# Designs tried in a protein design run: peptides against a protein of PDB entry 7K3S. Part 42

Target 1, 60 residues: chain A of PDB entry 7K3S
Amino acid sequence: MEELSGKPLSYAEKEKLKEKLAFLKKEYSRTLARLQRAKRAEKAKNSKKAIEDGVPQPEA

## One batch from the design tools (peptide; made by RFdiffusion4, then SolubleMPNN)

Design b2_p22_1_s2
Fold by OpenDDE base, seed 1:
Structure b2_p22_1_s2 (fold): chain B 60 residues (1-60), chain A 22 residues (1-22)
Amino acid sequence: as target 1 above (60 residues)
Amino acid sequence: SRIEEIRREIEELEKEFKELEK
């Protein structure tokens, strides 16, 4: 990691930083959506298994 | 967690960007 401590970033370096930030924000949103789908799928799997095993589901 | 890694990287880049606007 080059310590950018003290050199004015060129316009190109600022744009590269903006692109990296935009990429990471997109990856964050994608990862969050994946985690939310995984949590829903796990809840649905556990609910289906509880029905199949004849275990009363805890009321929501 | 991968989500926490991305969050840290975003926070670091937002700090760097704010220092460079100055």
Scores: peptide ipSAE 0.403, ipTM 0.860, DockQ to the pose 0.259
Fold by OpenDDE base, seed 5:
Structure b2_p22_1_s2 (fold): chain B 60 residues (1-60), chain A 22 residues (1-22)
Amino acid sequence: as target 1 above (60 residues)
Amino acid sequence: SRIEEIRREIEELEKEFKELEK
């Protein structure tokens, strides 16, 4: 049972929390980049299909 | 979504860090 005693975080506990935050911020950035690539790939598929089907693309 | 889960976990850890610095 780790005593969650209301003592201020030790230096080591603060550093461990900073490492977790840095890891999660990196995973967030990687996941966001994947979602942005997926959205661009979907737009590129829809644009190719709209050209093939002769449908006027809405001017962005 | 996975990105929203990561965001919530970041917000929780940032809250814990701020509470433990008081």
Scores: peptide ipSAE 0.404, ipTM 0.861, DockQ to the pose 0.314
Fold by OpenDDE base, seed 4:
Structure b2_p22_1_s2 (fold): chain B 60 residues (1-60), chain A 22 residues (1-22)
Amino acid sequence: as target 1 above (60 residues)
Amino acid sequence: SRIEEIRREIEELEKEFKELEK
């Protein structure tokens, strides 16, 4: 962790920080979408298995 | 989790950015 606590960041350092922030926001959105798809796929697998096993689906 | 790590890193960079805009 560079303690940037003492010097005003140059314009170039501020732009680099904005780029990192934009990248991380994109990675967050991508990771969230993957997690949500995984959760939906798991529910869909469990629902298919419940139908195949003749077990009544838990009411959603 | 990886999503919580990314979230913490975003929150840290947003704080740093806000301090640099003062």
Scores: peptide ipSAE 0.402, ipTM 0.859, DockQ to the pose 0.230
Fold by OpenDDE base, seed 2:
Structure b2_p22_1_s2 (fold): chain B 60 residues (1-60), chain A 22 residues (1-22)
Amino acid sequence: as target 1 above (60 residues)
Amino acid sequence: SRIEEIRREIEELEKEFKELEK
């Protein structure tokens, strides 16, 4: 792995870096959307439990 | 967290890119 530290990156290396950055930004957005969906689903489960625990079962 | 790892890697690449544009 040549140390990219000293030479101006070639055009091809800059484009590869941009591609990697775009990929990671997409993965971030996908992961965030998944986490937000999971959090919404958890809140919806907790709201159902709160309703079930608050209704006295009618005595049969 | 996986999201924090992705954030760190983005931040590192953005720093590298900014250094290479100078």
Scores: peptide ipSAE 0.401, ipTM 0.860, DockQ to the pose 0.229

Design b2_p22_1_s3
Fold by OpenDDE base, seed 3:
Structure b2_p22_1_s3 (fold): chain B 60 residues (1-60), chain A 22 residues (1-22)
Amino acid sequence: as target 1 above (60 residues)
Amino acid sequence: DKIEELKKKIEELEKEFEELEK
């Protein structure tokens, strides 16, 4: 067990940790939105190919 | 996976923050 038995964070260290956490949450949300957009774009490409091949779209 | 890496790092920092706010 690495006891993070460090001294209580100063107010400035707590604020710096909050800023890092807010930044990481923003990067997570941006990356998730990109992934979801990529998955939607892939499905839309596959649906265009299925229409061109005369294959009925699987109903969602 | 970059999403899983970011999620794990957020969870680690949230735990460190909770432990250091007590």
Scores: peptide ipSAE 0.229, ipTM 0.799, DockQ to the pose 0.291
Fold by OpenDDE base, seed 5:
Structure b2_p22_1_s3 (fold): chain B 60 residues (1-60), chain A 22 residues (1-22)
Amino acid sequence: as target 1 above (60 residues)
Amino acid sequence: DKIEELKKKIEELEKEFEELEK
């Protein structure tokens, strides 16, 4: 691995790092949104079981 | 966790960018 030690990054190298950072920020946001949906779905399943096991649904 | 791994990798790249911009 060539240690980039000692020269200021070229414009092209700076743009490549910005693109990589933007990609990782996008993957983070997607992964976070999936985790938040999973946590909401788990709470909704637990709430449905608590209603079915504890409250007589009025027969319609 | 995959979120913590991504956070760490973002922080590493932000530091690398700041070090290479100075």
Scores: peptide ipSAE 0.227, ipTM 0.799, DockQ to the pose 0.287
Fold by OpenDDE base, seed 1:
Structure b2_p22_1_s3 (fold): chain B 60 residues (1-60), chain A 22 residues (1-22)
Amino acid sequence: as target 1 above (60 residues)
Amino acid sequence: DKIEELKKKIEELEKEFEELEK
C-alpha cells in the first residue's frame, strides 16, 4: 500500500473516488429501500393477522 | 481536505451497507 497520505491526489484519483462514492450511495439507497419495503410488507401481514384473529369467525 | 471528506464518507457508507446486508 503506497502511502497516499503524503501526495495530493491527482484529478483522476479524485474523480475515481467520486465515482465510487456515487456507486456506494446508489447501492446504499437500493438496499435501504428494499429493507424498508420488506418491513412494510411484514407489518401489513401482521396487521392482517391481527384483524383476522380479532374477528370471531362465525361458528356456524 | 475534500479528499479526506470523500474517503471518510465512503468508509461510513461501506459500514452502513454491510450492516444493512446482515
Scores: peptide ipSAE 0.151, ipTM 0.775, DockQ to the pose 0.097
Fold by OpenDDE base, seed 2:
Structure b2_p22_1_s3 (fold): chain B 60 residues (1-60), chain A 22 residues (1-22)
Amino acid sequence: as target 1 above (60 residues)
Amino acid sequence: DKIEELKKKIEELEKEFEELEK
C-alpha cells in the first residue's frame, strides 16, 4: 500500500480537483432541481384528479 | 439515490482538497 501522501499536488492537479468539485456541485444542483420539479408535477396531477372526481356529471 | 451519491462524492473531494491545502 504505497502512501500517495508524499507528493505535493502540482498547481495544475489542484486546479483539476477544483474543476471536478465545481462540476459535481453543478450536477447536484441540477439533479435536485429535477427532483423538485418532478415532485411538483406529481402534486399537480393529483390535484387535477381530485377536481375531475368532484364534478358531478350532468345526468343526460 | 443519485443525490446521496453526489453528496458523498462532493464530501470526498472536499476532504481530498483540504488535505492538499495542508
Scores: peptide ipSAE 0.227, ipTM 0.801, DockQ to the pose 0.230

Design b2_p22_1_s4
Fold by OpenDDE base, seed 1:
Structure b2_p22_1_s4 (fold): chain B 60 residues (1-60), chain A 22 residues (1-22)
Amino acid sequence: as target 1 above (60 residues)
Amino acid sequence: SRIEELKKEIEELEKEFKEKEE
């Protein structure tokens, strides 16, 4: 890892880093929201199966 | 997972930002 530790970031480099950080935070939030929807959909699917397996089909 | 990768990359950039403000 090149220790580029010695030069203070220019204003432009700091702004570029802030923009990248804001982008990644947005992608994290989108990914989290997708994961939470998937978990809710899976729970809803499992709850429907548990109701269908517990009702004896009336033989007509 | 993709969410853990994003979390790690955020943490690395926040660290780099802090180290270059001192």
Scores: peptide ipSAE 0.418, ipTM 0.861, DockQ to the pose 0.265
Fold by OpenDDE base, seed 5:
Structure b2_p22_1_s4 (fold): chain B 60 residues (1-60), chain A 22 residues (1-22)
Amino acid sequence: as target 1 above (60 residues)
Amino acid sequence: SRIEELKKEIEELEKEFKEKEE
């Protein structure tokens, strides 16, 4: 197992690390946006149930 | 959580990048 632990990153290794970091930051942002939409949808469902339970449906 | 895993992996890569520039 070569102890690569002591050499400064080559330019190519730095660019590969930057690409991986950019990819992960994009996936994080997508995941966060999904979670935020899910929380908004849950609040919207709870508010609709509160309105439907509180408004007497006019008997037709 | 998947978001916590992504956050951890980002922090580890940012750490590795910093440790190899110093």
Scores: peptide ipSAE 0.418, ipTM 0.862, DockQ to the pose 0.318
Fold by OpenDDE base, seed 4:
Structure b2_p22_1_s4 (fold): chain B 60 residues (1-60), chain A 22 residues (1-22)
Amino acid sequence: as target 1 above (60 residues)
Amino acid sequence: SRIEELKKEIEELEKEFKEKEE
């Protein structure tokens, strides 16, 4: 990554950075929601399997 | 993980934005 650390960002560069940041925050939120759904689905599968296998569910 | 990569890239861009406003 070029060391742009010393030059003030132009207005256009600041707006481009804000757009990229907004995009990444949206992708983060979408990914987090997917992981939360996956975790809930995994718990539901494990609970169904543990009931089927006669293993007592760990109390929540 | 993809979420850790996104978190890191967000943190790096927020840092770059702050460093270039000072």
Scores: peptide ipSAE 0.419, ipTM 0.859, DockQ to the pose 0.321
Fold by OpenDDE base, seed 2:
Structure b2_p22_1_s4 (fold): chain B 60 residues (1-60), chain A 22 residues (1-22)
Amino acid sequence: as target 1 above (60 residues)
Amino acid sequence: SRIEELKKEIEELEKEFKEKEE
């Protein structure tokens, strides 16, 4: 059993970890905002179809 | 899902950060 004697992260390794965490949190927020926009766009498309089905086309 | 992967990777990094502050 190699004790992964978890060498205390150097200050530089801690800062690199913080930078990676900040980047991932930003990517998460961007992805979430995209998913929320997609869901709103689907709801808007479904609402538009419901209006077109309710307008009697004028007989030609 | 890409959002679940990002959530998992964030959780793992937050755990590693906590374990190395103790």
Scores: peptide ipSAE 0.419, ipTM 0.863, DockQ to the pose 0.234

Design b2_p22_3_s3 (from b2_p22_3, 9 letters changed)
Fold by OpenDDE base, seed 3:
Structure b2_p22_3_s3 (fold): chain B 60 residues (1-60), chain A 22 residues (1-22)
Amino acid sequence: as target 1 above (60 residues)
Amino acid sequence: LEEELKEFLEKALEELKKEFEE
């Protein structure tokens, strides 16, 4: 197991890591917002089916 | 500097966890 723990990150490596984490956070938040939107859209489809089952279609 | 980076990582992870629970 190579202990990646050994060398203190240089200032430049720390700043590059902060930029990567900020990017990762942004992509995570975008992905989460898409997932939450998809989940809301699925719930809305299920609610429409429950309303259609309760409305007697007018017999032609 | 190392402590500041640890604190930044901890805050970033806490915010990501909070967004996942919402």
Scores: peptide ipSAE 0.065, ipTM 0.648, DockQ to the pose 0.034; fails the geometry check
Fold by OpenDDE base, seed 1:
Parts: structure tokens; sequence; C-alpha cells
Structure b2_p22_3_s3 (fold): chain B 60 residues (1-60), chain A 22 residues (1-22)
């Protein structure tokens, strides 16, 4: 295991890392919410299609 | 300081995991 014996991060580097992590968390949450909405929309489409395919359309 | 950064990373990862399980 390479010990990341890197120089101790300066206070400014730590604050910059915290800011980057907060940004990444925000973008992750936004992406997750989009994926969840897409998954719900797909389930709703599949449910509608299953109902439409299961109801014999009255032959007009 | 390293421990505080580790704890911050662990908390951030735990919150991220929690959001993934929801």
Amino acid sequence: as target 1 above (60 residues)
Amino acid sequence: LEEELKEFLEKALEELKKEFEE
C-alpha cells in the first residue's frame, strides 16, 4: 500500500477540497434526482403501454 | 487535521450513499 505520505494539505487546500466535495455532492444529488425522475417516467410509460396492450382496442 | 479531513470525507461519502439508497 503506497502510503500517500503527501505533504500535509494547507488550510487553503483543505477548504478548496471541502468546496469541491460540496460541489460534487450537489451535482450528484441533482443527477440522482434526474435519474429517479427518468425511472419514474419510464415505469409510468411501461405501465400505460401494458394497459394499452392488454385492452383489445375496439375494432373500429 | 488529517483525522478531521478523513471524518469529513467519511461523512460526505455516507451522505452520498444514503442518497443512493433512497
Scores: peptide ipSAE 0.066, ipTM 0.645, DockQ to the pose 0.035
Fold by OpenDDE base, seed 2:
Structure b2_p22_3_s3 (fold): chain B 60 residues (1-60), chain A 22 residues (1-22)
Amino acid sequence: as target 1 above (60 residues)
Amino acid sequence: LEEELKEFLEKALEELKKEFEE
């Protein structure tokens, strides 16, 4: 197993790592925004159930 | 170039940390 640890990364390898990091950051932010939307949607479903259970049904 | 890469990595990690605290 050659220790790739000792060779200075080429300019092209450094740029490829920057692009990968930018991609990972973007996918992280997208995933976080999806989780936040899911949490808000769950809270909104729970609040609708609390309103429906508090309306007195009209006695027929 | 190497310092610019370090600064880029540092900024990217700081922004990622801020998004995790929000």
Scores: peptide ipSAE 0.064, ipTM 0.651, DockQ to the pose 0.033; fails the geometry check
Fold by OpenDDE base, seed 4:
Structure b2_p22_3_s3 (fold): chain B 60 residues (1-60), chain A 22 residues (1-22)
Amino acid sequence: as target 1 above (60 residues)
Amino acid sequence: LEEELKEFLEKALEELKKEFEE
């Protein structure tokens, strides 16, 4: 395990790292937006069920 | 879903580290 931790990254390596971090940030944001949408959809389903269970069905 | 997001981020950080060890 060579201690690559001590060598200053070249300009090209720094630009490659920035590109990868930008990609990772984009995928994180996309996944977080999906999670937040799923949680909102779940809350909306649970709220609809709570209303439906709380309304007495009119006896026929 | 939160755990799947963490696992995705951990894998992507590990892949990024491997490319700096080459």
Scores: peptide ipSAE 0.090, ipTM 0.668, DockQ to the pose 0.167; fails the geometry check

Design b2_p22_4_s2
Fold by OpenDDE base, seed 5:
Structure b2_p22_4_s2 (fold): chain B 60 residues (1-60), chain A 22 residues (1-22)
Amino acid sequence: as target 1 above (60 residues)
Amino acid sequence: EDEELLKKAEEEEKERLKKKEE
C-alpha cells in the first residue's frame, strides 16, 4: 500500500473533489437505473415468450 | 455542465503536476 505522501488538500481542492464525487454518484445512479430497467425488460420478454411457446416458467 | 467541470478539473490537475516537475 503506497502511502499517498502528499501535502494536505487545500479548501479549493476538497471542493473540486466533492463536485467530482457528486457527478460520479449521479452517473452511477443513472447507469444502474438503466441496467435494472434493461434486466426487467429482458425478464418480461422471456416470460411472454415462455407463455406463447407453452413452456412452464421455472418456479422461484 | 458536469462533464465540462470534470474536464476543467482534470486539465488543472495535469497543469499542477507539470509545475511540480519544474
Scores: peptide ipSAE 0.127, ipTM 0.695, DockQ to the pose 0.053
Fold by OpenDDE base, seed 4:
Structure b2_p22_4_s2 (fold): chain B 60 residues (1-60), chain A 22 residues (1-22)
Amino acid sequence: as target 1 above (60 residues)
Amino acid sequence: EDEELLKKAEEEEKERLKKKEE
């Protein structure tokens, strides 16, 4: 059990952590947008391949 | 800018870790 013996963070340390968290949230959102684009592109490729292979797509 | 902030923060954490091993 790592003792969370965290000395109280100074005001400057808290602001620096907020900036780090803001950056990580931005990079997370960018990565999520890329993943969603990749999934849409993969679904579109699989859709084209299913049409070419004569496999009926499951209607949603 | 944000990547430099992260790098500077990692370097400061490494320096704190070094000072805790003395």
Scores: peptide ipSAE 0.127, ipTM 0.688, DockQ to the pose 0.050
Fold by OpenDDE base, seed 1:
Structure b2_p22_4_s2 (fold): chain B 60 residues (1-60), chain A 22 residues (1-22)
Amino acid sequence: as target 1 above (60 residues)
Amino acid sequence: EDEELLKKAEEEEKERLKKKEE
């Protein structure tokens, strides 16, 4: 484990880290929302195929 | 805006690394 024996972060370095963290949280939320929409679209396609192929859907 | 903030922060980190190698 490399000891984070770095000098205490300046006020300006802390503010930049907060801004980077806010950006990363926003991009994470956008990516998660895209992934959730993709998973819903995939489930809807699989459900449509299962109905077309006459396969009974397992009730959840 | 947010992508420019990330890019500025990477450029400033690269500049700090260069100044530590001099």
Scores: peptide ipSAE 0.122, ipTM 0.687, DockQ to the pose 0.050
Fold by OpenDDE base, seed 2:
Structure b2_p22_4_s2 (fold): chain B 60 residues (1-60), chain A 22 residues (1-22)
Amino acid sequence: as target 1 above (60 residues)
Amino acid sequence: EDEELLKKAEEEEKERLKKKEE
């Protein structure tokens, strides 16, 4: 385990890490937005089926 | 752009792994 604790990152290494972090944050936000849309679409489908099948929906 | 950043990151990691085997 060579010392990860002692070398100051160069300017170029810091900028490359900022770019990687910006990309990861963008992909995380995109994935969260997809998951939230999927959960809303699933709730809307389950609500439509429960109304069609005459099942009382649990109050929110 | 995003795919090119991923490819460059993977290439750099592969080069770092090769340099550790040496």
Scores: peptide ipSAE 0.112, ipTM 0.671, DockQ to the pose 0.045

Design b2_p22_5_s2 (from b2_p22_5, 9 letters changed)
Fold by OpenDDE base, seed 1:
Structure b2_p22_5_s2 (fold): chain B 60 residues (1-60), chain A 22 residues (1-22)
Amino acid sequence: as target 1 above (60 residues)
Amino acid sequence: MKEVEEKIAKAEKEYEELLKEL
């Protein structure tokens, strides 16, 4: 039970926490967009392989 | 990903605790 027995945070400390939060939310959104692109690329590879494995190769 | 989510959750908690002191 860490008592937040800290002095009231100054206006400058509040603005620094808001800036840090905005930065972290931006890095999360960038990382999430990268993950979503990777999942779409994996699904597209798996769909191509399923089409290639489902077409009977013309016997030579 | 987990480390970024943990850092965000920590910063969100620090900000919510700050809003309760206002």
Scores: peptide ipSAE 0.098, ipTM 0.680, DockQ to the pose 0.133
Fold by OpenDDE base, seed 5:
Structure b2_p22_5_s2 (fold): chain B 60 residues (1-60), chain A 22 residues (1-22)
Amino acid sequence: as target 1 above (60 residues)
Amino acid sequence: MKEVEEKIAKAEKEYEELLKEL
């Protein structure tokens, strides 16, 4: 990590860091939504296997 | 799943670093 040379950040440097933070917030939210969909899909697959191996479907 | 969790953990670290610089 570059040593934060103890100079106060300029206004332009602070705005650039806020833009990077906003971009990372968007990428985090996208990645989190993908993870949550993956966990729901795994739970749905495990529930479908438990129905195939253990519940006689009532004959319609 | 592991690749998605690694991308989240990387983004979380990059946030904590940016928050220390502000």
Scores: peptide ipSAE 0.086, ipTM 0.660, DockQ to the pose 0.071
Fold by OpenDDE base, seed 4:
Structure b2_p22_5_s2 (fold): chain B 60 residues (1-60), chain A 22 residues (1-22)
Amino acid sequence: as target 1 above (60 residues)
Amino acid sequence: MKEVEEKIAKAEKEYEELLKEL
């Protein structure tokens, strides 16, 4: 990525960056929600396995 | 887990880079 270090961005370039920012904010929020669901599902799998194997669950 | 954490860290970095350009 060329760091545009030194030229003032045009209005059109700023609007394009705002659109990219809004997209990345949406993808971040979607990815965060996936991560949180994955962590809960992993905890639930580890809990089932720990009950089945008789192993003490690590405290969260 | 690792692939989702890598995707979030990449999106966070790209978001912070865009905030510096605005």
Scores: peptide ipSAE 0.089, ipTM 0.668, DockQ to the pose 0.073
Fold by OpenDDE base, seed 2:
Structure b2_p22_5_s2 (fold): chain B 60 residues (1-60), chain A 22 residues (1-22)
Amino acid sequence: as target 1 above (60 residues)
Amino acid sequence: MKEVEEKIAKAEKEYEELLKEL
């Protein structure tokens, strides 16, 4: 039963596959943009801690 | 039908692999 691998996809099946691939690519790009924003925010938080630990408390 | 489902399932696996590389 090897004859099922050679039928060209119908126009409707090709469009459904393109829509699914476009959706997955969009979600990938959204996830990548969120991750890049999170990594930038983490670096900015770590830079604030390095400034806070470097302020000598005024000896009262 | 089955060939479209297999191609969609392949695209879903490729998407999951791309998520692991992030």
Scores: peptide ipSAE 0.072, ipTM 0.667, DockQ to the pose 0.284

Design b2_p22_6_s1
Fold by OpenDDE base, seed 2:
Structure b2_p22_6_s1 (fold): chain B 60 residues (1-60), chain A 22 residues (1-22)
Amino acid sequence: as target 1 above (60 residues)
Amino acid sequence: DLEKRLKELEEEAEKVLEEIKK
């Protein structure tokens, strides 16, 4: 089983790996953008809670 | 977990890059 790791990849195999890498980069960028949106949404929720807890309800 | 998924994507990309260099 050791001999398979040492075969030089064909040009076609290298191109397929480059396509996979391009896909992974796209998925990374998409995931990063989702994470950034999630972090911003969490901060916005925390700021809204801080405002609601800071308004003294008028004791009527 | 999005942070975990980012790390998995990085690790997979590194493996692909190592294979391309071969």
Scores: peptide ipSAE 0.624, ipTM 0.933, DockQ to the pose 0.437
Fold by OpenDDE base, seed 5:
Structure b2_p22_6_s1 (fold): chain B 60 residues (1-60), chain A 22 residues (1-22)
Amino acid sequence: as target 1 above (60 residues)
Amino acid sequence: DLEKRLKELEEEAEKVLEEIKK
């Protein structure tokens, strides 16, 4: 594989890389939102187990 | 693993940014 590492990228190649970057940012945001939902769901499960184990919820 | 996937996406984005700067 000839390392094309030395030729300046064409405008079209740079635009294609920008599209890839935009895609990666979208996938990052989607994955982050999924992680945040997972962490909230885990915390909610732990709170539900504490209620079932008879831990008195501090009265509001 | 979602945290691992976030890291992979960051590393791939950094590579793309370096290529855009060449």
Scores: peptide ipSAE 0.624, ipTM 0.933, DockQ to the pose 0.439
Fold by OpenDDE base, seed 1:
Order: C-alpha cells, then sequence, then structure tokens
Structure b2_p22_6_s1 (fold): chain B 60 residues (1-60), chain A 22 residues (1-22)
C-alpha cells in the first residue's frame, strides 16, 4: 500500500484531478437531467391511463 | 438505475476533492 499521502501533489497532478472533477460534474448534470425527464414522462403516462379508465364505454 | 449512477458520481467526486485538498 503505497502511502501516496505524504508528497504534495504537483501542479500537474492537481490540474488532472480538476479535469476529472469537471468531467464528473458534467456527467452528474447529464444524469440528473435524464432522471428528471424520466420522472416527468412517468407522470405523463400515469395521467393518460387515469383518463382512459374514467370514460364509460358507450353502450351499444 | 439513474439514482444509483448519481450516487456513484457523488462518491467519486468526493474522493477526487479529498485528493485535491491534500
Amino acid sequence: as target 1 above (60 residues)
Amino acid sequence: DLEKRLKELEEEAEKVLEEIKK
């Protein structure tokens, strides 16, 4: 287990970590937007089913 | 599962933030 804990990270290593963090933030935002769309789409489907079950079929 | 993926991204971001602070 290399104790990498003791050496101050170089400027280049810190910049690489900042790039990784920026990537993770972008992926988080994208995933969150997908989740929000999915939840909205589910609510819209449930609302359509409630309207269809409430219309009495015209007796012939 | 999108909620699981969000949690994984948060946990990975926390690890990266801890490394930047060192």
Scores: peptide ipSAE 0.622, ipTM 0.933, DockQ to the pose 0.443
Fold by OpenDDE base, seed 3:
Structure b2_p22_6_s1 (fold): chain B 60 residues (1-60), chain A 22 residues (1-22)
Amino acid sequence: as target 1 above (60 residues)
Amino acid sequence: DLEKRLKELEEEAEKVLEEIKK
């Protein structure tokens, strides 16, 4: 999508941009949820390893 | 990585918001 830097966008063009923004927000939320799951899974793996190694778990 | 992708999505969303605001 070429950044037409300078002309006022039509209503239809603005609505298309709003649809794009809604899509981006959805992708952001999905990606964030994946990241949060990954971080939790990593923490859980580290905690499991710490228990297995008999090392006191760092307080959360 | 997922963090890089989040930043890219934020930057793209900001550009879209700026275009809507014009």
Scores: peptide ipSAE 0.622, ipTM 0.931, DockQ to the pose 0.436

Design b2_p22_6_s2
Fold by OpenDDE base, seed 2:
Structure b2_p22_6_s2 (fold): chain B 60 residues (1-60), chain A 22 residues (1-22)
Amino acid sequence: as target 1 above (60 residues)
Amino acid sequence: ELEEKLKKLEEEAEEILKEIEK
């Protein structure tokens, strides 16, 4: 099984790998944008809770 | 989960880059 790792890739195989790399970059950017939105949404929830816990309910 | 997905995508991209450079 060792001999397969040393064969120079054909031009067509290298182009296929470049296409896969372009796909991975797109998925990375999409995932990063989702993470950034999730972190912002968490901060917004935490700030809303801090405001709700900081309002003394008037003891009526 | 999203951070782990980012790491896996980076690892797969690094493997592909190493194979392109051979």
Scores: peptide ipSAE 0.575, ipTM 0.920, DockQ to the pose 0.388
Fold by OpenDDE base, seed 1:
Structure b2_p22_6_s2 (fold): chain B 60 residues (1-60), chain A 22 residues (1-22)
Amino acid sequence: as target 1 above (60 residues)
Amino acid sequence: ELEEKLKKLEEEAEEILKEIEK
């Protein structure tokens, strides 16, 4: 663990960290949107199964 | 897997914020 504890970060170092933070924010938003789509798709699959199991097969 | 990825992104963002605030 490098103790970067002592020197105030230069303006350039702070800007580099802000760029990394902006990248992480984009990746977070993308991942969250994927998770939300996955959860919606799972609910849609479960609702189809409930409809199919509730239709009594017509007796022949 | 996606939830674990979100958590890792949050942890990395928190570390960067702590470093910017120093």
Scores: peptide ipSAE 0.574, ipTM 0.919, DockQ to the pose 0.396
Fold by OpenDDE base, seed 3:
Structure b2_p22_6_s2 (fold): chain B 60 residues (1-60), chain A 22 residues (1-22)
Amino acid sequence: as target 1 above (60 residues)
Amino acid sequence: ELEEKLKKLEEEAEEILKEIEK
């Protein structure tokens, strides 16, 4: 995205940027939810392994 | 990879916010 670093944006250009921002927020939320699921799955795997190995679970 | 993607999305959103405020 070329930084038009000088001219005030028209209303139409600002609305287009708001649409892009809304899209980015959606992608962010989706990506964050994936990361949170991955971290929970990793913690659950580590917990299962620690139980299987007879190692005391690290306190949460 | 997911954390880097989050960071890139944040950076892109911040640049858009700066452009909207101009």
Scores: peptide ipSAE 0.574, ipTM 0.917, DockQ to the pose 0.437
Fold by OpenDDE base, seed 5:
Structure b2_p22_6_s2 (fold): chain B 60 residues (1-60), chain A 22 residues (1-22)
Amino acid sequence: as target 1 above (60 residues)
Amino acid sequence: ELEEKLKKLEEEAEEILKEIEK
Protein backbone atom coordinates (compact mmCIF):
# COMPACT_ATOMS: atom_id res chain seq x y z
CA MET B 1 0.00 0.00 0.00
CA GLU B 2 1.61 3.26 -1.08
CA GLU B 3 1.46 5.63 1.89
CA LEU B 4 -0.70 8.40 0.38
CA SER B 5 0.24 10.09 3.71
CA GLY B 6 1.27 13.39 2.05
CA LYS B 7 -1.58 14.66 -0.21
CA PRO B 8 -4.47 16.72 1.22
CA LEU B 9 -7.71 14.79 0.74
CA SER B 10 -10.23 16.23 -1.72
CA TYR B 11 -13.71 17.22 -0.52
CA ALA B 12 -15.12 14.06 -2.19
CA GLU B 13 -12.55 11.81 -0.42
CA LYS B 14 -13.38 13.42 2.97
CA GLU B 15 -17.14 12.90 2.38
CA LYS B 16 -16.49 9.22 1.50
CA LEU B 17 -14.52 8.81 4.76
CA LYS B 18 -17.38 10.46 6.73
CA GLU B 19 -19.87 8.00 5.15
CA LYS B 20 -17.60 5.09 6.16
CA LEU B 21 -17.34 6.51 9.71
CA ALA B 22 -21.17 6.75 9.94
CA PHE B 23 -21.40 3.10 8.79
CA LEU B 24 -18.82 2.01 11.43
CA LYS B 25 -20.76 3.86 14.19
CA LYS B 26 -23.95 2.00 13.15
CA GLU B 27 -22.14 -1.39 13.17
CA TYR B 28 -20.58 -0.54 16.56
CA SER B 29 -23.99 0.29 18.10
CA ARG B 30 -25.51 -2.91 16.64
CA THR B 31 -22.61 -5.05 17.95
CA LEU B 32 -22.70 -3.38 21.39
CA ALA B 33 -26.47 -4.01 21.68
CA ARG B 34 -25.86 -7.71 20.81
CA LEU B 35 -23.11 -7.95 23.48
CA GLN B 36 -25.36 -6.32 26.10
CA ARG B 37 -28.18 -8.79 25.26
CA ALA B 38 -25.72 -11.71 25.54
CA LYS B 39 -24.49 -10.51 28.99
CA ARG B 40 -28.12 -10.08 30.21
CA ALA B 41 -29.03 -13.56 28.92
CA GLU B 42 -26.01 -15.09 30.73
CA LYS B 43 -26.98 -13.34 34.01
CA ALA B 44 -30.60 -14.55 33.60
CA LYS B 45 -29.39 -18.17 33.06
CA ASN B 46 -27.18 -18.00 36.17
CA SER B 47 -30.07 -16.56 38.24
CA LYS B 48 -32.47 -19.28 36.97
CA LYS B 49 -29.98 -22.02 37.94
CA ALA B 50 -29.53 -20.48 41.42
CA ILE B 51 -33.34 -20.49 41.95
CA GLU B 52 -33.75 -24.05 40.61
CA ASP B 53 -30.92 -25.45 42.81
CA GLY B 54 -31.62 -23.41 46.01
CA VAL B 55 -35.40 -22.78 46.26
CA PRO B 56 -37.89 -25.68 46.30
CA GLN B 57 -40.41 -24.52 43.72
CA PRO B 58 -43.82 -24.77 45.37
CA GLU B 59 -45.49 -27.81 43.83
CA ALA B 60 -48.44 -26.66 41.77
CA GLU A 1 -16.17 -12.79 19.43
CA LEU A 2 -18.32 -9.64 19.88
CA GLU A 3 -15.65 -7.84 21.98
CA GLU A 4 -12.98 -8.41 19.29
CA LYS A 5 -15.41 -7.05 16.67
CA LEU A 6 -15.99 -3.90 18.78
CA LYS A 7 -12.21 -3.38 19.09
CA LYS A 8 -11.74 -3.78 15.31
CA LEU A 9 -14.53 -1.25 14.62
CA GLU A 10 -12.88 1.25 17.03
CA GLU A 11 -9.47 0.80 15.33
CA GLU A 12 -11.00 1.32 11.84
CA ALA A 13 -12.84 4.45 13.09
CA GLU A 14 -9.63 5.90 14.63
CA GLU A 15 -7.75 5.39 11.32
CA ILE A 16 -10.52 7.21 9.41
CA LEU A 17 -10.51 10.11 11.93
CA LYS A 18 -6.71 10.49 11.49
CA GLU A 19 -7.14 10.65 7.68
CA ILE A 20 -9.98 13.25 7.91
CA GLU A 21 -7.86 15.49 10.20
CA LYS A 22 -4.88 15.60 7.69
Scores: peptide ipSAE 0.574, ipTM 0.919, DockQ to the pose 0.389

